# Ledger of designs, part 35: peptides against a protein of PDB entry 2QAS

Target 1, 120 residues: chain A of PDB entry 2QAS
Amino acid sequence: PPEDLMQYEAMAQDALRGVVKAALKKAAAPGGLPEPHHLYITFKTKAAGVSGPQDLLSKYPDEMTIVLQHQYWDLAPGETFFSVTLKFGGQPKRLSVPYAALTRFYDPSVQFALQFSAPE

## One batch from the design tools (peptide; aimed at target 1 Y60 M64 T65 Q71)

Design b2_p25_7 (made by RFdiffusion4)
Amino acid sequence: PPPAPSSAAAAAAAAAAAAAAAAAA
Pose (drawn by RFdiffusion4):
Structure b2_p25_7 (pose): chain A 120 residues (1-120), chain P 25 residues (1-25)
Amino acid sequence: as target 1 above (120 residues)
Amino acid sequence: PPPAPSSXXXXXXXXXXXXXXXXXX
């Protein structure tokens, strides 16, 4: 015991997904992130709401990490998901990722990191 | 040239950083 009927830990998890959304809004600002800040985003490929090229999604069965630093365009962070154009083998492609699909967040510049979807 | 936006090394780095943050907590 005790069983947590309030699910405080789960609420704290969701509250923290919001940091990713807020960080993506600064990155979507004209001029991008304030250097040397850059982002690693890890997400569940099969989590509902994610869309991308069928070929690309098949290459990454469950987890996929993307880096937002030197090569990303048209970052569009909505309230419930974000979309971004990245390059894979020199070929530009478009992704949509719900904040609910996120499992990790890391900025190597200040070594700030978050882990989600992990009730432990 | 700049590194690709997605790679196995980037995925390992992100997993390792999350694990280190969890251990510190």

Design b2_p25_7_s1 (made by RFdiffusion4, then SolubleMPNN; from b2_p25_7, 9 letters changed)
Fold by OpenDDE base, seed 1:
Structure b2_p25_7_s1 (fold): chain B 120 residues (1-120), chain A 25 residues (1-25)
Amino acid sequence: as target 1 above (120 residues)
Amino acid sequence: SPPPAISEEAHQEAAAAAAAAAAAA
């Protein structure tokens, strides 16, 4: 087929990343997510802008999945990234994840899934 | 404010394992 100079696929991907951002903003609002909604978010740990404890990120050198359900604090969904405090081994850790680093989003309560192409 | 409930699945390690299992179907 002819070359897509509009790059519609990339536009669609960006729009879908907006869904994740919006979902996280709902999760961050007072009262949190409406039950039984909860979020599984997978991202490339080596992607630019990903920030967290070195030992944790080293444990997951490629991708890791975090869950926002019962054990999350100070969720702050910004325009380009979100940050959240999660417990790993019982210890609170702060993660900062650009939306561009996402590879998967899933809400099992309604079987809603998104998959993304994310650069290293 | 975080949700009040806690569970085994709420632990990030368990969540990651569950996600991997789900992806493998």
Scores: peptide ipSAE 0.173, ipTM 0.705, DockQ to the pose 0.135
OpenDDE base, seeds 2, 3, 4, 5: peptide ipSAE 0.109, 0.034, 0.037, 0.057; ipTM 0.681, 0.639, 0.640, 0.646

Design b2_p25_7_s2 (made by RFdiffusion4, then SolubleMPNN; from b2_p25_7 with P1A A4P P5A S6I A8E A9E)
Fold by OpenDDE base, seed 1:
Structure b2_p25_7_s2 (fold): chain B 120 residues (1-120), chain A 25 residues (1-25)
Amino acid sequence: as target 1 above (120 residues)
Amino acid sequence: APPPAISEEAAAAAAAAAAAAAAAA
């Protein structure tokens, strides 16, 4: 096929990452997500810019999935990354995840799914 | 490769629901 010098696939992926950002902004608003919507977010734990508990990230060196429904606090969706407090083993932990680190997004309430290529 | 770890809320939820989400895409 012809060489794509415009990098349209990358542009499309960036646009779809924008959907995740927008969804998180809705989740961060007062009252949170409208029922029954909730989010499963999978990301590469070693991707540049990922920040979190050393023990957790070391234990899961490839990917991990977080769920945002009832047990999340201080969700802060920035323009390039989001941060959120979640519990692991009963302890609250702060995660910061660049949108570029995402590999999957899913809202089971409406069966809406997205897949992304992320740094390996 | 092993499946990705999940956050506490997901782990506490029904196993079938978490598995479905992982395989949905």
Scores: peptide ipSAE 0.143, ipTM 0.687, DockQ to the pose 0.168
OpenDDE base, seeds 2, 3, 4, 5: peptide ipSAE 0.076, 0.130, 0.096, 0.131; ipTM 0.688, 0.693, 0.667, 0.700

Design b2_p25_7_s3 (made by RFdiffusion4, then SolubleMPNN; from b2_p25_7, 8 letters changed)
Fold by OpenDDE base, seed 5:
Structure b2_p25_7_s3 (fold): chain B 120 residues (1-120), chain A 25 residues (1-25)
Amino acid sequence: as target 1 above (120 residues)
Amino acid sequence: APPPPISEEAHQAAADAAAAAAAAA
């Protein structure tokens, strides 16, 4: 097959990462996501730029999924990464995840799913 | 009142269940 020098696949994937960013911006708006929408976000825990509770990240050395529904605070969707506060074991913890670290995005309310190839 | 927060294990379990359901559908 002909060689793609334009890297269209990468561009398309980046565009789809934009969907996640946009969705998170909606989730961060006052009132949060419109019911019953909620988000499942999966990411590589060892990817560059990922930060969070040491114990939690150690427990999930490869990949983990967080749920943004009801109990999430200070969701801040930046241009290259988003951060959010979630409670684990009753303790609020701050997570920061680059969009590039994502491997899956899912909204079960409408069965919308996206998959990504995160850096190895 | 909103439901209580779920543990990290519950997050993953819920995601796995949702993924399985989506894949089966």
Scores: peptide ipSAE 0.106, ipTM 0.701, DockQ to the pose 0.297
OpenDDE base, seeds 1, 2, 3, 4: peptide ipSAE 0.032, 0.045, 0.039, 0.038; ipTM 0.613, 0.589, 0.649, 0.598

Design b2_p25_7_s4 (made by RFdiffusion4, then SolubleMPNN; from b2_p25_7, 10 letters changed)
Fold by OpenDDE base, seed 2:
Structure b2_p25_7_s4 (fold): chain B 120 residues (1-120), chain A 25 residues (1-25)
Amino acid sequence: as target 1 above (120 residues)
Amino acid sequence: SAPEPISEEAHQEAQAAAAAAAAAA
């Protein structure tokens, strides 16, 4: 087949990553997400720009999934990455995840799903 | 189905939410 010099698939992926960004901005608003919406976010832990506790990231060397519903704090959705505080083992941990590291986004309340190809 | 979250609190919350949704259906 002819070579796609426009890289349309990559463009589409980036556009859809914008949906995640927008959703997180809604989640960061006062009062959080409107019930019953909640977000399952899966990302590659080894992707460039991913930051978090060493022990946690080492425990999940490939992918990890976080859920945002009620128990999240200081969600900061930036332009290229978001950061959020979640509790693991009862302790608050700060995670920073570039949107480019995402592999899956899911809102089970409305069965909305997105899948992404992320760098290894 | 939904993927498994690794946050302890998030996992508990998701489980509770799923149960509530099932009961409400």
Scores: peptide ipSAE 0.190, ipTM 0.648, DockQ to the pose 0.176
OpenDDE base, seeds 1, 3, 4, 5: peptide ipSAE 0.123, 0.113, 0.058, 0.099; ipTM 0.639, 0.628, 0.580, 0.621

Design b2_p25_8 (made by RFdiffusion4)
Pose (drawn by RFdiffusion4):
Structure b2_p25_8 (pose): chain A 120 residues (1-120), chain P 25 residues (1-25)
Amino acid sequence: as target 1 above (120 residues)
Amino acid sequence: PVPAFPAPANDDVGAPFDPAVPTPL
């Protein structure tokens, strides 16, 4: 015991996904992130709401990490998901990722990191 | 602590800044 009927830990998890959304809005600002800040986003490829080129999604069965630093365009962080154009083998492609699909967040510049979807 | 990350999927790591805005495929 005790069983947590309030699910405080789960609520804290969701509250923290919001940091990723807020960080992506600063990155979507004209001019991008304030250097040297850049972002690593890890997400569940099969989590509902995610869309991308069928070929690309098949290459990454469960987890996929993307880096937002030198090569990303048209970052569009909605309230419930974000979309961004990235390059894979020099070929530009479009992704949509719900904040609910996120499992990790990391900014190597200040070593700030978050882990989600992990009730432990 | 920094949790483990899979290898990044996009070309961003180790690549120079690319100012050209591409059209996605």

Design b2_p25_8_s1 (made by RFdiffusion4, then SolubleMPNN; from b2_p25_8, 9 letters changed)
Fold by OpenDDE base, seed 2:
Structure b2_p25_8_s1 (fold): chain B 120 residues (1-120), chain A 25 residues (1-25)
Amino acid sequence: as target 1 above (120 residues)
Amino acid sequence: SIPALPAPANDDVGSAADPTRPTPS
């Protein structure tokens, strides 16, 4: 087939990453997510720009999934990445994840899912 | 179909709360 010099598929993927950003902005607003909505976010822990505690990231050498529902704080959806404070083993930790590192986004309440190809 | 839901790494229990509340210490 002819070569796609426009890279339409990549553009479409970037647009869908925008959905995640928008959803996180709703989650960050006062009052949180409208019940029963909650977000499962999976990302490649070794992707460029991913930041967090070494011990935590070492436990998940490939991918990590976090859930945003009842216990999340200081969620900050930026232009290219988001940061959030979550508890792991009872201890609060800060994570910073570029949208480009995402591999899956899922809201079980309405069975809405998005899958992405993430760099390594 | 959609793959099985991965287990979340973080703790998450209780009722919904305002995410703009102070971060835990």
Scores: peptide ipSAE 0.527, ipTM 0.872, DockQ to the pose 0.476
OpenDDE base, seeds 1, 3, 4, 5: peptide ipSAE 0.525, 0.526, 0.525, 0.519; ipTM 0.871, 0.871, 0.871, 0.868

Design b2_p25_8_s2 (made by RFdiffusion4, then SolubleMPNN; from b2_p25_8, 8 letters changed)
Fold by OpenDDE base, seed 2:
Structure b2_p25_8_s2 (fold): chain B 120 residues (1-120), chain A 25 residues (1-25)
Amino acid sequence: as target 1 above (120 residues)
Amino acid sequence: SIPALPAPANDDVGSPRDPERPTPS
């Protein structure tokens, strides 16, 4: 097959990562997401830039999924990564995840799904 | 098709939003 010097697939993937960023910005707005929308986000825990409690991340050596619906605080969607406070076993913990570490994005309310390739 | 929905790691059972902001550990 002909060589794609434009790397269209990579550009498309980056554009789709922008959808996740935009969705998180909506989730960070006052009042949260419009019901019944909520976000399931899966990411590689060992990807560069992923940060969080070691005891938590150690439980998920490969991938970890978080859900943002009602119980999330201080969601901060930055340019290259987002951070959020969630409860795990009743304990609040802060996570920082680069968009590049994402492998899946899903909103069950409308069955909207995106899949990404993330480096290990 | 879309892979099965993985179980979320954090606590969120669809209850009303917590009015209190938790402090980081």
Scores: peptide ipSAE 0.536, ipTM 0.878, DockQ to the pose 0.632
OpenDDE base, seeds 1, 3, 4, 5: peptide ipSAE 0.517, 0.531, 0.516, 0.514; ipTM 0.872, 0.877, 0.874, 0.870; seed 1 fails the geometry check

Design b2_p25_8_s3 (made by RFdiffusion4, then SolubleMPNN; from b2_p25_8 with V2I F5L P16A F17A A20E V21R)
Fold by OpenDDE base, seed 2:
Structure b2_p25_8_s3 (fold): chain B 120 residues (1-120), chain A 25 residues (1-25)
Amino acid sequence: as target 1 above (120 residues)
Amino acid sequence: PIPALPAPANDDVGAAADPERPTPL
């Protein structure tokens, strides 16, 4: 088959990652997410740029899923990554996740889903 | 079809137990 020197698929994925960024910016706005919206975000825990508590990340050697609905704090959606404080077993912990590490984004309220290829 | 989503790692009292549920608890 002919070579795609334009790398359209990669460009499309980058554009769709922009949807996640935009959604997180809405989630970070005053008042939080508009009900009933909530976000399930799955990412590769060992992807470059992912950071968080060692004990937490050790529990998820491949992928980890977080949910943003009511209990999230200091959500900071940057240009290339987002950071957020969540509770795990009652303890607040900070996570930093590059958009490039994402493998899935899902909002059950409207059944909106995106899937991405991420570093192995 | 989209593969099943695992349970979220973090605590959220308002989140649905089933990630496929259209409405929060």
Scores: peptide ipSAE 0.511, ipTM 0.867, DockQ to the pose 0.224
OpenDDE base, seeds 1, 3, 4, 5: peptide ipSAE 0.507, 0.500, 0.502, 0.502; ipTM 0.863, 0.858, 0.862, 0.862; seed 3 fails the geometry check

Design b2_p25_8_s4 (made by RFdiffusion4, then SolubleMPNN; from b2_p25_8 with F5M A7P F17R A20E V21R L25T)
Fold by OpenDDE base, seed 2:
Structure b2_p25_8_s4 (fold): chain B 120 residues (1-120), chain A 25 residues (1-25)
Amino acid sequence: as target 1 above (120 residues)
Amino acid sequence: PVPAMPPPANDDVGAPRDPERPTPT
């Protein structure tokens, strides 16, 4: 088959990562997401730029999934990564995740799903 | 069909979100 010198798939994935960024910006706005929207995000914990408590990340050597619905604080969606404070076992922890580390994005309320290839 | 998602690692009690709630320490 012909070689794709335009790298359309990569461009498409990059554009779709923009959807996640935009969704998180909506979630970070005053009042949060419009109900019943909420976000499930899965990412590679060992991907470059991922930051968080060592004890927490150690429990998830490959991937970790977080949910943003009712209990999240200081969600800060930057240009290349987002950071957020969540509770794990009752303890607040800060996570920093590059969009490039994402493997799954899902909003159950409308069954909207995205899947991404991420570095091993 | 709904894609299968692994269980979230963080706590989420399902109570209504309070945008004025201070960040826990």
Scores: peptide ipSAE 0.564, ipTM 0.886, DockQ to the pose 0.514
OpenDDE base, seeds 1, 3, 4, 5: peptide ipSAE 0.555, 0.558, 0.560, 0.557; ipTM 0.884, 0.884, 0.884, 0.883

## One batch from the design tools (peptide; aimed at target 1 T65 Q71)

Design b2_p26_1 (made by RFdiffusion4)
Pose (drawn by RFdiffusion4):
Structure b2_p26_1 (pose): chain A 120 residues (1-120), chain P 26 residues (1-26)
Amino acid sequence: as target 1 above (120 residues)
Amino acid sequence: SPDASYVSDAVRAAWEAALAAARAAA
């Protein structure tokens, strides 16, 4: 015991997904992130709401990490998901990722990191 | 240039160390 009927830990998790959304809005600002900040986003490929090229999604069965630093265009962080154009083998592709699909967040510049979807 | 999904082993190790420190601080 005790069983947590309030699910405080789960609420804290969701509250923290919001940091990713807020960080993506600063990155979507004209001019991008304030250097040397850059982002590593890890997400569940099969989590509902994610869309991308069928070929690309098949290459990454469950987890996929993307880096937002030198090569990303048209970052569009909606309220419930974000979409971004990245390059894979020199070929530009478009992704949509719900904040609910996120499992990790990391900015190597200040070593700030978050882990989600992990009730432990 | 590497794929946007490329992550070096060193970056992965540093990321795991940052998570471990965040868990210890909790």

Design b2_p26_1_s1 (made by RFdiffusion4, then SolubleMPNN; from b2_p26_1, 10 letters changed)
Fold by OpenDDE base, seed 3:
Structure b2_p26_1_s1 (fold): chain B 120 residues (1-120), chain A 26 residues (1-26)
Amino acid sequence: as target 1 above (120 residues)
Amino acid sequence: APDSTFVSAEEQAAMEAALAAARAAR
């Protein structure tokens, strides 16, 4: 088959990362996501730009999935990363995740799923 | 209440199924 010199798959992945950003911006707006929509976001914990509590990230040395449904606060979706406060073991923890670190995005309410290749 | 990393086995299976279906459609 002919060689793809345009790198269309990479361009498509970048565009689809925009879907995650847009969804998070909807979630951060007053009133949050319309029920029953909620988000499962998986990311590489060792990817560049990921930051959070050492104990939490050490517990998940490869990937972790966070749930944005009822137990999240101060969701701040930036242009290159988002940050959010979540409860782990009953304690609030601040997590910052670049969109480039994402490997999966899922909304179970409508079974919408995306998969990404993320840097090691 | 489950913490913010909890994903049930059923939801995990549904996620994988949705991803598989999406790949097959390409």
Scores: peptide ipSAE 0.187, ipTM 0.755, DockQ to the pose 0.706
OpenDDE base, seeds 1, 2, 4, 5: peptide ipSAE 0.141, 0.175, 0.143, 0.179; ipTM 0.726, 0.752, 0.732, 0.752

Design b2_p26_1_s2 (made by RFdiffusion4, then SolubleMPNN; from b2_p26_1, 9 letters changed)
Fold by OpenDDE base, seed 1:
Structure b2_p26_1_s2 (fold): chain B 120 residues (1-120), chain A 26 residues (1-26)
Amino acid sequence: as target 1 above (120 residues)
Amino acid sequence: APDSTYVSEEERRAFEAALEAARAAA
């Protein structure tokens, strides 16, 4: 079979990452997500561009799943990454996550799920 | 209030099931 030098599968994956970005932008808009929508986002904690409290990231050496439902603030979805303030151990923590670091996305309200391959 | 991770094991399991179903459908 011929080689795919265009890497169409990777392009498709990147396009699907755009769904996450769009969903986060909806979440960040005035009024937030429409009830009962909320988001589970899993990412590789050691991926390039991931930043946050060292103690928190050390607790999750491979992947971390965050929930954007009731305990999130100052969601800022950029073009290449998003940042958000979450609570862990009752303390607010700021995370910055490139979309390229994402491995899973889920909205349980409609059982919508996506899975991605992400380099570390 | 729960931390900003899984709100329940039930939802976690549902997530895993949904991912599995999505892979099967792809």
Scores: peptide ipSAE 0.140, ipTM 0.720, DockQ to the pose 0.644
OpenDDE base, seeds 2, 3, 4, 5: peptide ipSAE 0.041, 0.036, 0.041, 0.060; ipTM 0.651, 0.610, 0.649, 0.670; seed 2 fails the geometry check

Design b2_p26_1_s3 (made by RFdiffusion4, then SolubleMPNN; from b2_p26_1, 11 letters changed)
Fold by OpenDDE base, seed 4:
Structure b2_p26_1_s3 (fold): chain B 120 residues (1-120), chain A 26 residues (1-26)
Amino acid sequence: as target 1 above (120 residues)
Amino acid sequence: SPDSTYVSEEERRAMEEALARAAAAR
């Protein structure tokens, strides 16, 4: 097959990362997401810029999936990363994830899914 | 109530199926 020197797939991936950012901004707005919409977000835990509880990140050395439905607080979607407070083992913990670290995005309410290539 | 990392098997399967459908449509 011909060699793609334009890197169209990478450009498309970057554009699609904008969907995640936009969705999170909607989730962070007053009232949150319209029911029954909720989000499953998978990311590389060792990617640059990922920060969170050491014990949690150690438990998930490769990828982690978080659920943004009923048990999340203080969602702050920035331009390059988002942060959110989640419960892990019943304890609230702050997590910060760059959009570049994402590998999957899923809204089961409408079965909308995205997959991304992320840094190792 | 499950914590923020819980994903049910049914939702996991649905996600994988949705990803597969999206990939097939490309």
Scores: peptide ipSAE 0.137, ipTM 0.729, DockQ to the pose 0.717
OpenDDE base, seeds 1, 2, 3, 5: peptide ipSAE 0.125, 0.108, 0.087, 0.129; ipTM 0.722, 0.709, 0.700, 0.725

Design b2_p26_1_s4 (made by RFdiffusion4, then SolubleMPNN; from b2_p26_1, 8 letters changed)
Fold by OpenDDE base, seed 2:
Structure b2_p26_1_s4 (fold): chain B 120 residues (1-120), chain A 26 residues (1-26)
Amino acid sequence: as target 1 above (120 residues)
Amino acid sequence: EPDSTYVSAEEEAAFEAALAAARAAA
């Protein structure tokens, strides 16, 4: 088959990661996401740049999913990563995840789903 | 009551279905 010198697949992946970033920025705005929208975000816990509570990350050696619906605080979507405070075991914990570490993005309210390839 | 890492079997199935549908339509 013809060789893709434009690297369209990579460009498409980057664009789709941009959707996640944009969605998180909407979630971080005053008032949060417009109901009933809420997000399920899955990422590789061992990916470079992932930071969080040791006990939690140890429990999920490969991937972990976080739900941004009603129990999250101080969502801070940066340009290369986002951070958020969530409750784990009843205690608030700070988690920092690079967009490059994401493997899944889902908004069940409108059944919008994305899947990404992330380095181990 | 469940923490922010809980994903039900129903939600997982719904994700897979949504993903499959999206890919089929692309």
Scores: peptide ipSAE 0.367, ipTM 0.821, DockQ to the pose 0.688
OpenDDE base, seeds 1, 3, 4, 5: peptide ipSAE 0.360, 0.357, 0.349, 0.350; ipTM 0.816, 0.818, 0.815, 0.819

Design b2_p26_2 (made by RFdiffusion4)
Pose (drawn by RFdiffusion4):
Structure b2_p26_2 (pose): chain A 120 residues (1-120), chain P 26 residues (1-26)
Amino acid sequence: as target 1 above (120 residues)
Amino acid sequence: SPSFTDASVAEATAEVKAAVAENGIK
């Protein structure tokens, strides 16, 4: 015991997914992130709401990490998901990722990191 | 800088897991 009927830990998890959304809004600002800040986003490829080129999604069965630093365009962070154009083998492609699909967040510049979807 | 490859994605994933193990807030 005790069983947590309030699910405080789950609520704290969701509250923290919001940091990723807020960080992506700063990155979507004209001029991008304040250097040397850059972002690593890890997400569940099969989590509902994610869309991308069928070929690309098949290459990454469950987890996929993307880096937002030198090569990303048209970052569009909506309230419930974000979409961004990245390059894979020199070929530009478009992704949409719900904040609910996120499992990890990391900024190597200040070593700030978050882990989600992990009730432990 | 080079664009994403399967190798670079795998390396980034390992790096993020290692960083989260050391400093990740849960």

Design b2_p26_2_s1 (made by RFdiffusion4, then SolubleMPNN; from b2_p26_2, 9 letters changed)
Fold by OpenDDE base, seed 4:
Parts: C-alpha cells; sequence; structure tokens
Structure b2_p26_2_s1 (fold): chain B 120 residues (1-120), chain A 26 residues (1-26)
C-alpha cells in the first residue's frame, strides 16, 4: 500500500483525544455530567507527565482505570492534561494525567468507547 | 490505531470493570 505522508492516523488520534478533553470539561462544569453519563478512563501509569502518589502508581505499574461518576473532586481539565482527586483507601489522592497517556475512554451509559495508542 | 468503537460493547464493559482502580464507583 502507498505510504501515508499525511499521517492521517495521528491526526485522527489527536482529534479523538479532543473528545476526551471536551467530555472532561463538561464533567468539570457546575453540576457535573448529566445523568446517567459517567466516564471510565484508562491510562498508562508510566507515561510521560503522569503524576500522582508513588504508592498508588506503583500498585498499577502498567495501566490504571479510574471512574468519574460518584466519587471524584476538583476535576481540572487543562489543555494538555487533566487532574482529579479520587479516594483510595479512604484517602484523597490527586492524579494528573496527560491526554496523551490515555489508552481507553468509555461512557457505559451510551456505550461510547474510544481506544488510543499511548506513548510512554 | 485509534478506534471509535471496540469490537464488542459487552467485552469492553467487562474489561473496563475488571481494570477499575480501588476507588470504585460507590
Amino acid sequence: as target 1 above (120 residues)
Amino acid sequence: APSLTLESVAAAQAEVDAAVAEHGIR
């Protein structure tokens, strides 16, 4: 097959990552996501820019899935990464995840799923 | 390659559920 010098796959990936960013911005708005929408987000824990408690990230050395539904606070979707507070073992933990680190995005309420390639 | 839809919704849901971190969905 001919060589794709346009790199359409990469462009499409960037566009789809934009969907995640937009969804998180909706989630961060007052009132949060409209019921029954909620988000499952999977990311590579060793990807560049991922930040969080060492013990937590060590527990999930490859990938980690978080759910934004009932128990999340201070969701801050930036331009290149989002941060969110979640409770693990009863303790609030702050996670910062670049959109580039994402491998999966899923909203079960409407069965919307995205899968990404994530560089580390 | 990026994908808008996984092969199976049921399989996707099961995979996600199995990989959820300990903070849960309560």
Scores: peptide ipSAE 0.036, ipTM 0.617, DockQ to the pose 0.053
OpenDDE base, seeds 1, 2, 3, 5: peptide ipSAE 0.030, 0.036, 0.028, 0.031; ipTM 0.602, 0.601, 0.566, 0.605; seed 5 fails the geometry check

Design b2_p26_2_s2 (made by RFdiffusion4, then SolubleMPNN; from b2_p26_2, 10 letters changed)
Fold by OpenDDE base, seed 4:
Structure b2_p26_2_s2 (fold): chain B 120 residues (1-120), chain A 26 residues (1-26)
Amino acid sequence: as target 1 above (120 residues)
Amino acid sequence: APSLTLESVKEAHAEVEKAVAEHGIR
């Protein structure tokens, strides 16, 4: 098969990462996501720029999936990463995740799913 | 190679649910 020197797949995936960023910005807006929308976000925990409690990240050495539905706080979607507070064992933990670290994005309410290749 | 979208919504849903970290969602 012919070689794709343009790397169209990578460009398309990068563009689609923008969908995740936009969705998170909607989620962070006053009132949050419109019901019944909610987000499942999977990311590589060892990817560059991922930040969070070491014990938590150690528990998920490869990938971690978080759900943004009812129990999340201080969602801050930046231009290159987002941060969010979630409760683990009843304790609020701050996670910071670059969009480049994402491997999956899913909204069950409309069955919208994206899959990405992410660096280790 | 990964697809731009998951090939099966049903499989994706099950996979995502299984992989969810232990935090409150409701």
Scores: peptide ipSAE 0.150, ipTM 0.655, DockQ to the pose 0.051
OpenDDE base, seeds 1, 2, 3, 5: peptide ipSAE 0.048, 0.031, 0.031, 0.033; ipTM 0.617, 0.613, 0.617, 0.645

Design b2_p26_2_s3 (made by RFdiffusion4, then SolubleMPNN; from b2_p26_2, 11 letters changed)
Fold by OpenDDE base, seed 1:
Structure b2_p26_2_s3 (fold): chain B 120 residues (1-120), chain A 26 residues (1-26)
Amino acid sequence: as target 1 above (120 residues)
Amino acid sequence: APSLTLESVAAAHAAVEAAVARHGIR
C-alpha cells in the first residue's frame, strides 16, 4: 500500500481525543453532566505527563479507569490535559491526565465508546 | 487505528468495570 505521509490516522486520533475533551468540558460546567450521562475514562498510568499519588499509580501499573459520575471535584479540562479530584478511601487525590494518555472513553448511558492507541 | 465501535456492549462494560479504580462513584 502507498505511504501515508500526511499521518491521517494520527490526525483522526487527535480529533477523537477532542471529543473526550469536549465531554469533560461539559462535565465541568455548572450542574455537571446531564443525567444519566457518566464517563469511564481509561488511560496509561505510565504515559508522559500523567501525575497523581504514587501509591495509586503504582497499584495500576498499566492502565487505570476512573469514573466521572457523582463523586468528583474540581474537574479542570485544559487544552492538553485534564485534572480532577477523586476520593480514594475517603481521601481526596488529584489526578492529572494528558489526553494523549487515553486509551478508552465510554459513556454507558448511551453506549458511546472511543478507543485510542496511546504511547507507552 | 481509533475505534468508534464496540464488539459487544456487554463485553465492553465488563472490561471497563473490571479495570475501574476503587474511588467514590456515587
Scores: peptide ipSAE 0.036, ipTM 0.619, DockQ to the pose 0.052
OpenDDE base, seeds 2, 3, 4, 5: peptide ipSAE 0.030, 0.030, 0.031, 0.029; ipTM 0.610, 0.609, 0.609, 0.603; seed 5 fails the geometry check

